Peptides against a protein of PDB entry 6RO1. Designs and how they scored, part 36

Target 1, 216 residues: chain A of PDB entry 6RO1
Amino acid sequence: LGKEIEEYIHKPKYCLPFLQPGRLVKVKNEGDDFGWGVVVNFSKKSNVKPNSGELDPLYVVEVLLRCSKESLKNSATEAAKPAKPDEKGEMQVVPVLVHLLSAISSVRLYIPKDLRPVDNRQSVLKSIQEVQKRFPDGIPLLDPIDDMGIQDQGLKKVIQKVEAFEHRMYSHPLHNDPNLETVYTLCEKKAQIAIDIKSAKRELKKARTVLQMDEL

## One batch from the design tools (peptide; made by RFdiffusion4, then SolubleMPNN)

Design b1_p12_5_s3 (from b1_p12_5, 5 letters changed)
Fold by OpenDDE base, seed 5:
Structure b1_p12_5_s3 (fold): chain B 216 residues (1-216), chain A 12 residues (1-12)
Amino acid sequence: as target 1 above (216 residues)
Amino acid sequence: SLKEIKIVIPFP
């Protein structure tokens, strides 16, 4: 279910409008979870499908990610690796294929104009950590329907299945299934995401209302 | 508009 939603949101046709500089995104490459990073920019690369000769554009997003210091030494030859849990790491601009975006936040940060200085990159990590403190239950996601405008009926069915499953879990405490914790944690995260989006939309509406009142 | 969906947090 969460992965099925991911398969929609990481599609360029849906996510590209939301990949503005400062957008919080979660990056995962196979076993490597970088966690939350910040979009710097994106680029379209012309790619030719080797078997069809068809132009299949690749989208690369440059994301500020917390990388291991070991990966910095080998950054010319090796893929960046996420910082270990016990490691401070270093924020690096990493080129990421758009399909490696596992989540897109409603949150957008201001970023330094010059990201060449280490201190400027590390200041972005402090800003991510401040956002995480403001959202203890998780950084708010973009709603794929309400925010991203995805009209796909397959996605709507996936969301309805998740909501129906959540409702069943809350209405019937399945006492004693050990697989419930994983599903409950996913459902709590998603319910919290929905609450956070609603709260975020409310605060944004308030901020806009305040700005309109200061202009009157 | 894309402006209505974004929480913009400044740097601290």
Scores: peptide ipSAE 0.024, ipTM 0.601, DockQ to the pose 0.176
Fold by OpenDDE base, seed 2:
Structure b1_p12_5_s3 (fold): chain B 216 residues (1-216), chain A 12 residues (1-12)
Amino acid sequence: as target 1 above (216 residues)
Amino acid sequence: SLKEIKIVIPFP
């Protein structure tokens, strides 16, 4: 259920309008979870599918991510690795395929104009950490329907199934199926994400009011 | 600084 929504959100058709500089995005590549990073820019690359000769445009987003210092010492040919939990790491601009975006936030940050200095990149990490402190339940996500305008009936059915499953989880104490625990933990994380989207829409409405009050 | 965080709900 979380993954099925992700499969809509990461599609270029839906996410590209929201990939403005300073947008908070979550990046995951296979086993590598980079967590929250900041969009710097995006580019369209022409690609030809080797088997069909069809033009399949690749969308690459440059994301400022917390990387391991070890992966940055290894030559320009090795993929950057996420910083370990115990590691300070370094903020680096990493080219990421758009389908590796696991989440898109409603939050945008101001970013330094020059990201070449390490201190300017590390200042953005401080700003991400400040956003995380302001949202203890998690960084607010874009709503795929209300914010992103996705009209796909498949997505609406997935969301309705999530909401119905959440409602059933809260309304029916149903029995010990161990295969439910893994689906429950994914659905609780997603139920929590949907509740957090609704609470974060309320807090974002409050925070927009606070930001408008600080701009006055 | 509080000024560095802009919650930009995408304008249509």
Scores: peptide ipSAE 0.035, ipTM 0.667, DockQ to the pose 0.119
Fold by OpenDDE base, seed 3:
Structure b1_p12_5_s3 (fold): chain B 216 residues (1-216), chain A 12 residues (1-12)
Amino acid sequence: as target 1 above (216 residues)
Amino acid sequence: SLKEIKIVIPFP
């Protein structure tokens, strides 16, 4: 269910309008979780399918990610690797295929115009960490229907199945399936995160309205 | 700074 929602969100036709510079995105490549990074830019590359001659456009997003120092030494020959949990790491601009975006935040940061200096890249890490401190239950996600405007009936059916599963879960407390409890705690966390996102979006909309009123 | 955090939900 969560993965099925990701399969809609990472599609270029849905996510590209939201990949503005400074957008918070989560990047995951197979076993490598980079966590939250910041969009710098995106590019459309013309690719020709070798078997059909059809133009299949590749979408590459440049994302500022926390990388391991080891991956920086070999960056000419090896793919970037995420920083280890206990490692400081270094913020690097990494070209990422759009389908490797596991999440898109409603939060957009101001980024330095020049990301060549290490200090400017590391300042963005401090800004990400400050966002994470303000959202202890997790960085607010874009809603695929309400925020992203996805009208796909397949996605609506997936969300209805999640909601109907959550409702059945809350209405039947007596099925202690231990695999269900892990899904329940994830769904309760996700429902609480969705409520807290809606609350935090309201507070940040209020804070933005107050900041706009204090700047007027 | 709160000034650096813009929630931009792009309206279509």
Scores: peptide ipSAE 0.033, ipTM 0.623, DockQ to the pose 0.113
Fold by OpenDDE base, seed 1:
Structure b1_p12_5_s3 (fold): chain B 216 residues (1-216), chain A 12 residues (1-12)
Amino acid sequence: as target 1 above (216 residues)
Amino acid sequence: SLKEIKIVIPFP
């Protein structure tokens, strides 16, 4: 279910309008989870499919990511690696294929105009950490329907299945199995997190409308 | 600071 939603969100036809500078995005490449980074820019590269000669444009997003310091020494020949959990790491601008975006946030940050200085890049990490502190239940995602305008009937069916699953979990108090309480508390936390994300997005959309009215 | 965080939903 979550992976099926990701397969829609990372498609260029849906996500490109949301890849503005400062957008929070989550990057994952195979086993390498970079976590949350910040979009710097994106570019369209002309690519030709080797077997059909069809023009298949590659979309590359430059994302400011927390990388291991070891990966920076070999950066001329090796792909950037995510910082280890206990490592400070260093923020680097990494070119990422758009399909490697596992999540897109509704949050945009102000970024320094010049990201060449290490201190400017590390300041963005402090801003990401401040966002994470403000959203203890997780950084708010873009809504694929309400925010991204995805009209795909397959996605609507996936969301309806999630909502129907959540509703069934709330409607059936399953028996005194201690493993079910952990799954129920995880699913209630996840459903409450999803509701609290929807409510927090609505309140934040309202608060933004009020703040924009006070600044006009 | 609150000034550094914009929640921008781009309208199409």
Scores: peptide ipSAE 0.030, ipTM 0.657, DockQ to the pose 0.115

Design b1_p12_5_s4 (from b1_p12_5 with P1S P3K D6E)
Fold by OpenDDE base, seed 4:
Structure b1_p12_5_s4 (fold): chain B 216 residues (1-216), chain A 12 residues (1-12)
Amino acid sequence: as target 1 above (216 residues)
Amino acid sequence: SLKVIEIKIPFP
């Protein structure tokens, strides 16, 4: 189900409007999970399908990704590799095909204008890590319907199936588990934590709007 | 301070 949603989100038709500089995106290339990176820019490349001669435009997004330092030494000929879990890695601007975007966040970061200095790129990693700390349940995603405006009936059916599955997953254990109260208290605590996170984020947004007004 | 341009928190 998550993969089926991903198949819609990574389509250029839907995601391109949201690939603004500073947008948090998750990048996965086959076995290589880069995790969360930050969009720098995107470009359209002309491509011709070899068999039909049809113009098939390739969309390339430049994403700041945490890369292995070993893979960067060979970056002239080899694709960048994700940093190993225990490796510090280095933030690099990696050209990524748009279909390799596994997720798009509602979070958009400020990025340095000059990303040539390593320190500027590494500052973005610190910002990603700070976002992750503020979102312990995961970085918030763009809603494919409400935020991205995807009207595809296939996606709507997938989401309805997810919602119906979630609703069934919540309703079926609720009918047969005598510990309904414990599940309710856990759900209420989770909902309350979500509300508290939401309130703290609203306050942070207000405080930031004020800070931006004081710098103007 | 985290410099965020946009945070749209999905409302439940």
Scores: peptide ipSAE 0.158, ipTM 0.797, DockQ to the pose 0.111; fails the geometry check
Fold by OpenDDE base, seed 2:
Structure b1_p12_5_s4 (fold): chain B 216 residues (1-216), chain A 12 residues (1-12)
Amino acid sequence: as target 1 above (216 residues)
Amino acid sequence: SLKVIEIKIPFP
């Protein structure tokens, strides 16, 4: 169900309007989970499909990601690898194909104007970690219907199935399906996230008012 | 202080 939603949100038609500088995005490339990064910019590249000659535009987003130091030492030809859980890593601007975005947050951060200095890039990691601390149940996602404006009936049916499944789980606590507990924990986390986001929006609306007061 | 540009809460 989460994967079926991902198949909609990573489409350029839907996600490009939300890929502004500072947007939090989650990046996954095959087996490599980079976790949460920050959008720097995006570009459209002209591509020609080798088999049809059709113009298939490639969308590349530059994302500031936590990378392994080993992958950064290897020449400009090797793909950056995610930092291991035990590794500090280094924040690097990585060109990512837009379809590798597994999630898009409702959160946008201020980023340094110059990301060439390592300290400026590492300051963004501290900001991501601070967002994660403020959202213990997970970084808030854009709503694909209400925020992203996706009108696709297939997506609406997927969401209705998720909501109906969540509602059945909450309404019928007696189904001891062990797969239900993992989904319950995710849904309770998501519901608790929604409450914590509502509280954090009140605090962030206060903090934005304070930041506007500190810039005056 | 964490500088946030915007936060949209997905669930009103």
Scores: peptide ipSAE 0.178, ipTM 0.795, DockQ to the pose 0.092
Fold by OpenDDE base, seed 5:
Structure b1_p12_5_s4 (fold): chain B 216 residues (1-216), chain A 12 residues (1-12)
Amino acid sequence: as target 1 above (216 residues)
Amino acid sequence: SLKVIEIKIPFP
């Protein structure tokens, strides 16, 4: 179910409007989970499908990611690797194909104008960590329907199934099915994300209202 | 009301 939602949100037709500089995104490449990074920019590359001659545009997003220092030495020849859990790592601007975005946050950070200095990149990591501290249950996601405006009936059915499953899990203590814990954890994360988005939207509305009151 | 879709956090 989470993967099925991911298959919608990473589509360029849906996610590109939300890939503004400073947007928090989660990047996963196969087995490599980079966790949360920050969008720097995106580019459209003209690609020609080798077999059809059709123009298939590739979208590459430059994302500040916490990379292993080992991968930096080979960055000219090797793909960046995520920092090990015990490693400090280093924030690097990594070109990422848009389909490797596993999540898109409602959070958008201000980023330094110059990301060439290591200290400026590492300061963005501190900002990500501060966001994570403010959202202990997880960084808030964009709602695919309410925030991203995805009208796809397939996605709506997936979400309805998730909600119905959540409701069943809460209404019936389903016995210790180990598969339920995984879905429960995903559902709790999603429910918490929805609460966090709602709370954060409320606080931002209050902050904006306060700023408007101070200007009056 | 413009639903605030995104939360902007200032850079520290």
Scores: peptide ipSAE 0.052, ipTM 0.727, DockQ to the pose 0.171
Fold by OpenDDE base, seed 1:
Structure b1_p12_5_s4 (fold): chain B 216 residues (1-216), chain A 12 residues (1-12)
Amino acid sequence: as target 1 above (216 residues)
Amino acid sequence: SLKVIEIKIPFP
């Protein structure tokens, strides 16, 4: 279900409007998880499909990512690799195909105007780490419907399945309670309250984050 | 319409 949502989010027609400089994005390439990085810019490259001659534009986003120091030595010939968990790594601007974006955050950072100095790139890592500290439950994601405006009926069905699955997971522990009817009305109210609390916690987290950001 | 709230964090 999470992967099915990712397949919508990484499509250029949906994500390009949100790839502004400073946007937090998560990058994965096959087995390589770079984690959270920061968008620097994006570009459209003309590509021609080899079999049809059709113009298939490639979208490349430059993302500031935490890379292994070993991958930097071979950077002329080898793809950048993510830093190991215990490695400090180095922040590098990496050209990434847009379909490798696994998540897009509602968070947008201010970034240094010049990212050529190592210190300026490493300062962005400190900012990402500060965001992670402020969001212990994880960095907030863009809502694919409410924030990204995706109207695809397939995505709506996926979300409805996730919501129905979450509802069943919360209802299953209560199947052994002999007061099922009172528990169902309380569970519909509590599921509605949990949706409203999840929505209100998202809104309160959005509101608190805006308020805490004016104090920095 | 929920307005997209962009959380902009200033650079330290």
Scores: peptide ipSAE 0.052, ipTM 0.729, DockQ to the pose 0.209

Design b1_p12_6_s1 (from b1_p12_6, 6 letters changed)
Fold by OpenDDE base, seed 2:
Structure b1_p12_6_s1 (fold): chain B 216 residues (1-216), chain A 12 residues (1-12)
Amino acid sequence: as target 1 above (216 residues)
Amino acid sequence: MVAKSEIIIYPE
């Protein structure tokens, strides 16, 4: 169900208006999970479909990502590898195809104007880590309907199914299967977090909130 | 476009 929502939010017609500099986004390329990064800018590239000759514009977003030291500077996502959990890695500006965005946050960071120095890029990683500490239940996501304005009925049905499933998981603990309980506890935590985020978003809906890192 | 729930964070 999460993947089904992802199939909507990563479409350029929905996500492009929210890809401003400083926007937190999650990047995943096949088996490579880069985690949370920060949007620097995006561009539209002309592309021609090889089979039809039709114009198919490619949207590329430059994202600051934590990459392995083996990754080349300013490499495409295909060439960049995520840092291993035990590796410090290095923050790199990586061109990413927009459809590789797995999540978009309601959070935007103030980023340095010059990202050429390593220290400036690493400072952004510190900021991401601080945001993650302030949101222990997960970085808040844009609501695809309320925030992103997606009107697709298919998405609404998916969200309703997710909400119903989450509600059923909470209201009807069916089987005392310890494995299900662990999955349910994780899903319950995620769902409660989603509900709490949705509730918090409803309270925050009235105004753009500007916070300092120390006020988080 | 600015999201209604947008949070802007400035570094210290």
Scores: peptide ipSAE 0.347, ipTM 0.874, DockQ to the pose 0.703
Fold by OpenDDE base, seed 4:
Structure b1_p12_6_s1 (fold): chain B 216 residues (1-216), chain A 12 residues (1-12)
Amino acid sequence: as target 1 above (216 residues)
Amino acid sequence: MVAKSEIIIYPE
C-alpha cells in the first residue's frame, strides 16, 4: 500500500512543485536505500522515446545523499552507493531520477550555498540527523492530497484501503475477546485522541513554521 | 506551490 502511494507522489506532475532546495526526500534505487537526503536542485532533460520519436522529458533532481566512501572513488563510472550502517559515509550531490524519490517531507532545510567543500556537505548531514532526533516517530511527510493537491481517484482509493486495512487489523484480534466492548471503547478513545492530535498538528502546521535548529 | 504543512529549519 505504501508502494502504491509512492507510485503517485514520485510522478513529476505531482512532486516537481515541491522539489525546492532544502526539501527532505527519500531516495531508493532498486536495492539501494539512501534514506533521507536533501534536494539541491532539479532539471528537466530532453529525452526522445526511441520508438515513437516523442519527446519524453526526464526530470533529474540533485540530492545530497550519504554515500559510501568506496562508491566515491568510482563515481565517474559507477552509480553512487549508500553508506553502510556502520560507516560514517560522505554526503555527496547525486543526480537522481525523480521517480526514484520514495518520500517527500514537509521539512525544508537551509543548505549552504556552496556545497563543494566537504564540510558544508557534512553539515547538512548533521542537520538531517538533528531533524531525525526531533521527529523520533519519523520525519513528517507531505500529505499527497492536502499538501500536494493530488486529485487522482486511484490514490484516494488506495488511501481508503490503507485506512480500512489498518482499521481491520486493529479490530480483528479483538473479535474473540469477551471484553470486546470495553476494548472497542478504549480503541475508539485512543483513535479519537489520535485524530485530535493529528488535527491539532494539522492546525499547527497550517501556518508555515520557521524553526531554528536550536529551537527545535 | 507552498505546502500548508511546510516546516523550514535554519541551522544554528
Scores: peptide ipSAE 0.360, ipTM 0.876, DockQ to the pose 0.681
Fold by OpenDDE base, seed 5:
Parts: sequence; structure tokens; C-alpha cells
Structure b1_p12_6_s1 (fold): chain B 216 residues (1-216), chain A 12 residues (1-12)
Amino acid sequence: as target 1 above (216 residues)
Amino acid sequence: MVAKSEIIIYPE
């Protein structure tokens, strides 16, 4: 169900209005999970389909991502790789195709105007880490229906299934069953979307909430 | 476009 929701939210027709500078997004490229990064900007690129000659616009979002230092040394010849869990890594602005966005947060960070200095980029990593500490259940996601305005009936059905599953999981006596934790882990990606939406709704009384990092 | 549940965070 989480993957099914992802297939909707990463479509340019839905996500582009929310790719403002400072928006937290998750980036995944095949087996490479970069985790949470920050949108810097996006651009529309003209693309011609090889076989049809039809114009198919490509949307590229520049995302500040934590990359391995090894990949940065080879960046001239190889794609950036995510930092290993045991390394510090380095924040780098990486051009990412929009369909590689696996999640979009309701959180936006104020980012430095000039990201050329390493210190400015690393300061953003510190901010991301602080946000993660403030949201131990996960960084809140945009609501695909209420926030992103997606009207697709297929998505509504997916969301309803997720909500119904969560309701049953918490209302059923099995919530105290150790096996439920295993099931929860297996469904973690799917459940995370619903949890994030619920958390965002609880924290926000206004359409826009402004917080200082210290107030998180 | 601003989300209904948007959170804007400023660094210290």
C-alpha cells in the first residue's frame, strides 16, 4: 500500500506545487536509499522520446542529499551514492528525477541562500537531524488528499485500506501480541504514511505553522 | 502552493 501511494505522489502533476525550496523529501534510486533531503529547486527539461519523437518533459529536482565521500570523488564519472550508516558523509546538491521521490514531508526548512560553502550545506544536515529527533515516529508527510489535492479514486481506496487496517490493528486485542510488532514492521512503510498524516494534523492548528528549531 | 499542514522551521 505504501508503494502504491508512492506511485501517485511522485507524479509531477501532483507533487510539483509542493517542491518549494526547503521542502523535506525522501529520495530512493533503485537500491540506493538517500533518506531525507531538502529541495533546493526544480527545473523542467525538454525531452524527446527516442522512438516516437514526442516531447516528454522531464522534471529534475535539485535535492540536497547526504552522499558518501567516496562517491563525491568519483562524481565526474559516477552517480552520487548515499552515505553509509557509519560515515558522516557530505551534503551535496544532486539532480534527481522527480519520480525518484519516495516521500514528501509537510515540513519545510529555511535554507541558506548560498549552498556553495560546505558549512552551509552541512548546517542543513544538522537541521534535518534535529527534525528527526523531534519526530521520533517519523517526519510528517503531506496528506495526499487534503494537502496535495489528489482526486484519484484509486488513491482514495488505498488510503481507506490503510486507515481501516490501522484502526483494526489498534482496536483489536492483538495490539498486545508480540506478533503484531512483526506485522507492523512488515507494513511499516505503508503504515508510516498514515501515521505521518495523523501526526501532522495533530501538530497543526493553522494552515502554516512557523517554528524555531529550538521549539521543536 | 502551501499545504494545509505545512510546518516551516527556522534554524537557530
Scores: peptide ipSAE 0.322, ipTM 0.867, DockQ to the pose 0.687; fails the geometry check
Fold by OpenDDE base, seed 1:
Parts: C-alpha cells; structure tokens; sequence
Structure b1_p12_6_s1 (fold): chain B 216 residues (1-216), chain A 12 residues (1-12)
C-alpha cells in the first residue's frame, strides 16, 4: 500500500509544486536507500523519447544526500552511493530524477545559501538529525490528498484500504502472540501516529508554523 | 502551491 502511494506522489504533475529549496525528501534508487535529504533546486530537461520522437521532459531535483566517501573518489561519471549506517558519510548535492523520490515531508529546512563549503553541507545533516529527534515516530509526510491535492480515484481507493486496514487492526485484539503484539503495537503506534499525524497535520494545516531550533 | 501543513524550521 505504501508503494502504491509512492507511485502517485513521485509524479511530476503532483510533486513539483512541493520541491522548494529546503523540502525534506526521501530518495531511493533500486537497492540504494539514501534516506532523508534536502531539496536544493529542480530543473526541467527536454528529453525526446527515442522510439516515438515525443517530447518527454525529464525532471531533475538536486538533493543534499548523505553519500559514501568512497563514491566521491570514483570518477565524476559514477553514481553516488549512500553512506553505510556505520559510516559518517559526506553530504553531497546529487542530481536525482524526480521519480526516485519515495517520500516528501511537510518539513522544510532553512539551508545555507552557499553549499560549496563542506561545513555548510554537513550542517544540513545536523539539521536533518535534529528533525528526526523531534519526530521519533518518523518525519511527517505531506498528505497526498489534503496537502498535494491529488484527486485520482485510484489513490483514494488505496487510502480507503489503508484506513480500513488500520481500523481492523484496532478493532480486533490480536491474540497473545508476542510477535503479533510487537507488530500490532508498532502498527498501532504507527497507525495512531499516522492518525495523530493526520490530526496534528489537520490542526497544523491552519497555520504555517515556524519552528526555531535552539540546538542547531 | 504551499502545503497547508508545511513546517518551516530555521537554525538558531
């Protein structure tokens, strides 16, 4: 169900208006999960489909991502690789095709004007980590319907299925399987968090909240 | 288009 939602949100017609500088986005490329990064800018590139000659515009978003230092040493032609969990990594501006965005956050960060210095890029990583600490249940996502304005009936059906599934999980006490309790507690926490996030997002929707981070 | 639930965080 999550993957089905991703298929909608990564479409340029829906996500481009929300790719402002500072927007938190999650980037995944096949087996490479970069996690959360920050949008720097986006560009539209003219592309021609080789078989039909039709204009197929490519949308590229520049995203600050935590990359492996080893990937930086390899030639300018090699694709950046995500930092390993045990690696510090280095924040790099990586051009990413828009369809590789797996999630878009409601959070936008203030970013340094000049991202050429490594220290400025690394400061953004500290900001991301601080946001993650503030949202222990996960960085809040844009609501595809209420925030992104997606009206597709297919998406509405997916959301209804998710809501129905969440409701069933709450209404049926799982039998005393300790593994099920952990999954249900995680799913209930995640669903309650999703509901609380939806509710909190609905309440937060009324005003742009400017949060100043004291420890950044 | 600005998301209604947008949260802007500034560094101190």
Amino acid sequence: as target 1 above (216 residues)
Amino acid sequence: MVAKSEIIIYPE
Scores: peptide ipSAE 0.344, ipTM 0.872, DockQ to the pose 0.698; fails the geometry check

Design b1_p12_6_s2 (from b1_p12_6, 4 letters changed)
Fold by OpenDDE base, seed 1:
Structure b1_p12_6_s2 (fold): chain B 216 residues (1-216), chain A 12 residues (1-12)
Amino acid sequence: as target 1 above (216 residues)
Amino acid sequence: MEAKSEIVVYPE
């Protein structure tokens, strides 16, 4: 269900209006999970489909991502790699195809105007980490319907399935079945994605909250 | 288009 939602939110027609500077986004490229990064800007590139000659615009978003230092030493032609969990890494501005965005947060960070200095880029990582501390259940997501305005019936059906599943999980005290952990973990992942969508919907229906981070 | 649920975070 989470993957099905991702297939909608990463479409340019839905996500582009929300790719403002400072927007938290999650980037995944095949086996490479960069985690949460911050949008710097986006651009539209003209692309021509080789077979049809049709104009197929490519949308590229520049995202500050935590990258492996080893990947930076390799030639400008090599794709950036995510930092290892045990690695400090370095924040880099990486051009990312919009369809590689796996999640979009309701959170926007204030970012330095000049991101050329490494210290300014690393300060953004500190801000991301502080946001993560403030949201122990996960960084809040944009609601695909209420925030992003997606009207697709397929998405509505996915959301309805998630809601129905959540309702069943809460109504049945299936507390004691050990097979529930796997189903509950999958269902908690799906339901947590759904709860994260719904709870993000409910909690964030609150007016634009300006959070000042004291410890940055 | 502004998200209804937008949270803006500023550094101190």
Scores: peptide ipSAE 0.360, ipTM 0.875, DockQ to the pose 0.714; fails the geometry check
Fold by OpenDDE base, seed 5:
Structure b1_p12_6_s2 (fold): chain B 216 residues (1-216), chain A 12 residues (1-12)
Amino acid sequence: as target 1 above (216 residues)
Amino acid sequence: MEAKSEIVVYPE
């Protein structure tokens, strides 16, 4: 269900209005999970399909991502790789195809205007880490229907299934079912989207919430 | 477009 929701939210027709500077997004490229990064900007590139000659616009979002230092040394020849869990890494602005966005947060950070200095880029990592501390259940996601305005009936059905599943999980004493852990692991990624939507709805009575972070 | 549930975070 989470993957099904992802297939909607990463479509340019839905997500582009929300890719403002400072928006938190998750980036995943095949086996490489970069985790949470920050949108810097996006651009529309003209692409010509090789077989049809039709103009198929490519949307590229520049995302500040935590990259391995090893990949940065080879960045002239190789794609950036995510930092290892035990590695500090370095924040880099990486051009990402919009369809590689796995999640979009309701959170927007104030980012430095000049991201050329390493210290300015690393300050954004500190901000992301502070946001993660504020949201121990996960960084809140945009609601695909209420926030993003997606009207697709297929998505509505997916959301209804997720909500019904969550309601059943909380209403039934499934807490004692040992199979819950396996269902939780599979549903954790899928339920994280629903949980994030639900958490965002609970905390945000106002159209805009301002958080000031003390450690920044 | 602003989201209805948007959270804006400012550094101190």
Scores: peptide ipSAE 0.357, ipTM 0.874, DockQ to the pose 0.705
Fold by OpenDDE base, seed 3:
Structure b1_p12_6_s2 (fold): chain B 216 residues (1-216), chain A 12 residues (1-12)
Amino acid sequence: as target 1 above (216 residues)
Amino acid sequence: MEAKSEIVVYPE
């Protein structure tokens, strides 16, 4: 169900209005999870479909991401790779196809105007880490319906299923479902998504809030 | 379009 929601939110028609500089976004590329990064800007590219002659617009968002130092050495020829969990990594501006955005936060960071200096890029990492400390239950997400204004009935049905599942999960101990493992992984994902949706909804009730991070 | 609910974070 989380993946189903992702299939809606990563569509340009829904997410582009929210890809302002400083917006926190999650980036996943196949097996590579970059985690939370910060939008720098986006661009529209036109791609001509060879068979149809139709222009299919591609959108690329430049996202400041924590990358492995190894990937930076070959950055001219190789795609950026996420920093390993035990690695410090380096913040780099990476061009990302918009459909690779797995989540969009209600949080928008102040970012340095000049990201050419390494220190300015690394300062953004400190800001992300501080935000993560302030939100121990996870960085708040944009609500796809209330914030993003997605009216698709399919999405509404997905959200209803997630909410119903949460209610059942909390009301009935899952101990009685024989497919506990497969259900558990799906349930953990669904539960996490539902928690994320609830947290997002709670943040949605807040008027535009300015947070000052004391440790920065 | 700005989200109705947005949290803007400034470094100190």
Scores: peptide ipSAE 0.370, ipTM 0.876, DockQ to the pose 0.703
Fold by OpenDDE base, seed 2:
Structure b1_p12_6_s2 (fold): chain B 216 residues (1-216), chain A 12 residues (1-12)
Amino acid sequence: as target 1 above (216 residues)
Amino acid sequence: MEAKSEIVVYPE
């Protein structure tokens, strides 16, 4: 169900208005999970579909991501790899196709104007980590309906199913079906997205909240 | 476009 929501939110027609500098986004490329990064900017590239000759615009977002030191410095190539959990890594600006965004946060960071110095990039990692500490249950997500304005009935049905499933899980702990635990673990990871959205909306009574780093 | 639940974080 989380993957089904992802299929909507990563579409340029929905997410582009929210890809402002400083926006927290989660990036996943196949087996590579970069985790949370920060939007620097985005660009539209003209592309021609090889099979139809139709113009298919590619949207590329530059995202500051924690990369492995094995990643080529200043490489504009898709060769960037995520830092290992035990690795410090280095924050790098990586061009990412917009459809590789797995989540979009309601959080925007103030970022340095010049990201060329390593220290400025690493300061953003510190800010991300402080935000993560502030939100121990996970960084708050944009609501695809209320925040992003997605009107697709298919998405509404998916969200309703997620909410109904979560409600059933909490109201009827089917503790006894071991097969449900595996399905639940997969569904919990997916359902957590919907819970995080709903929880974030309940906690955030104001349209815009300003936080200082010292309050994190 | 601003989100209805947007949080802006400033450094110290």
Scores: peptide ipSAE 0.370, ipTM 0.878, DockQ to the pose 0.682

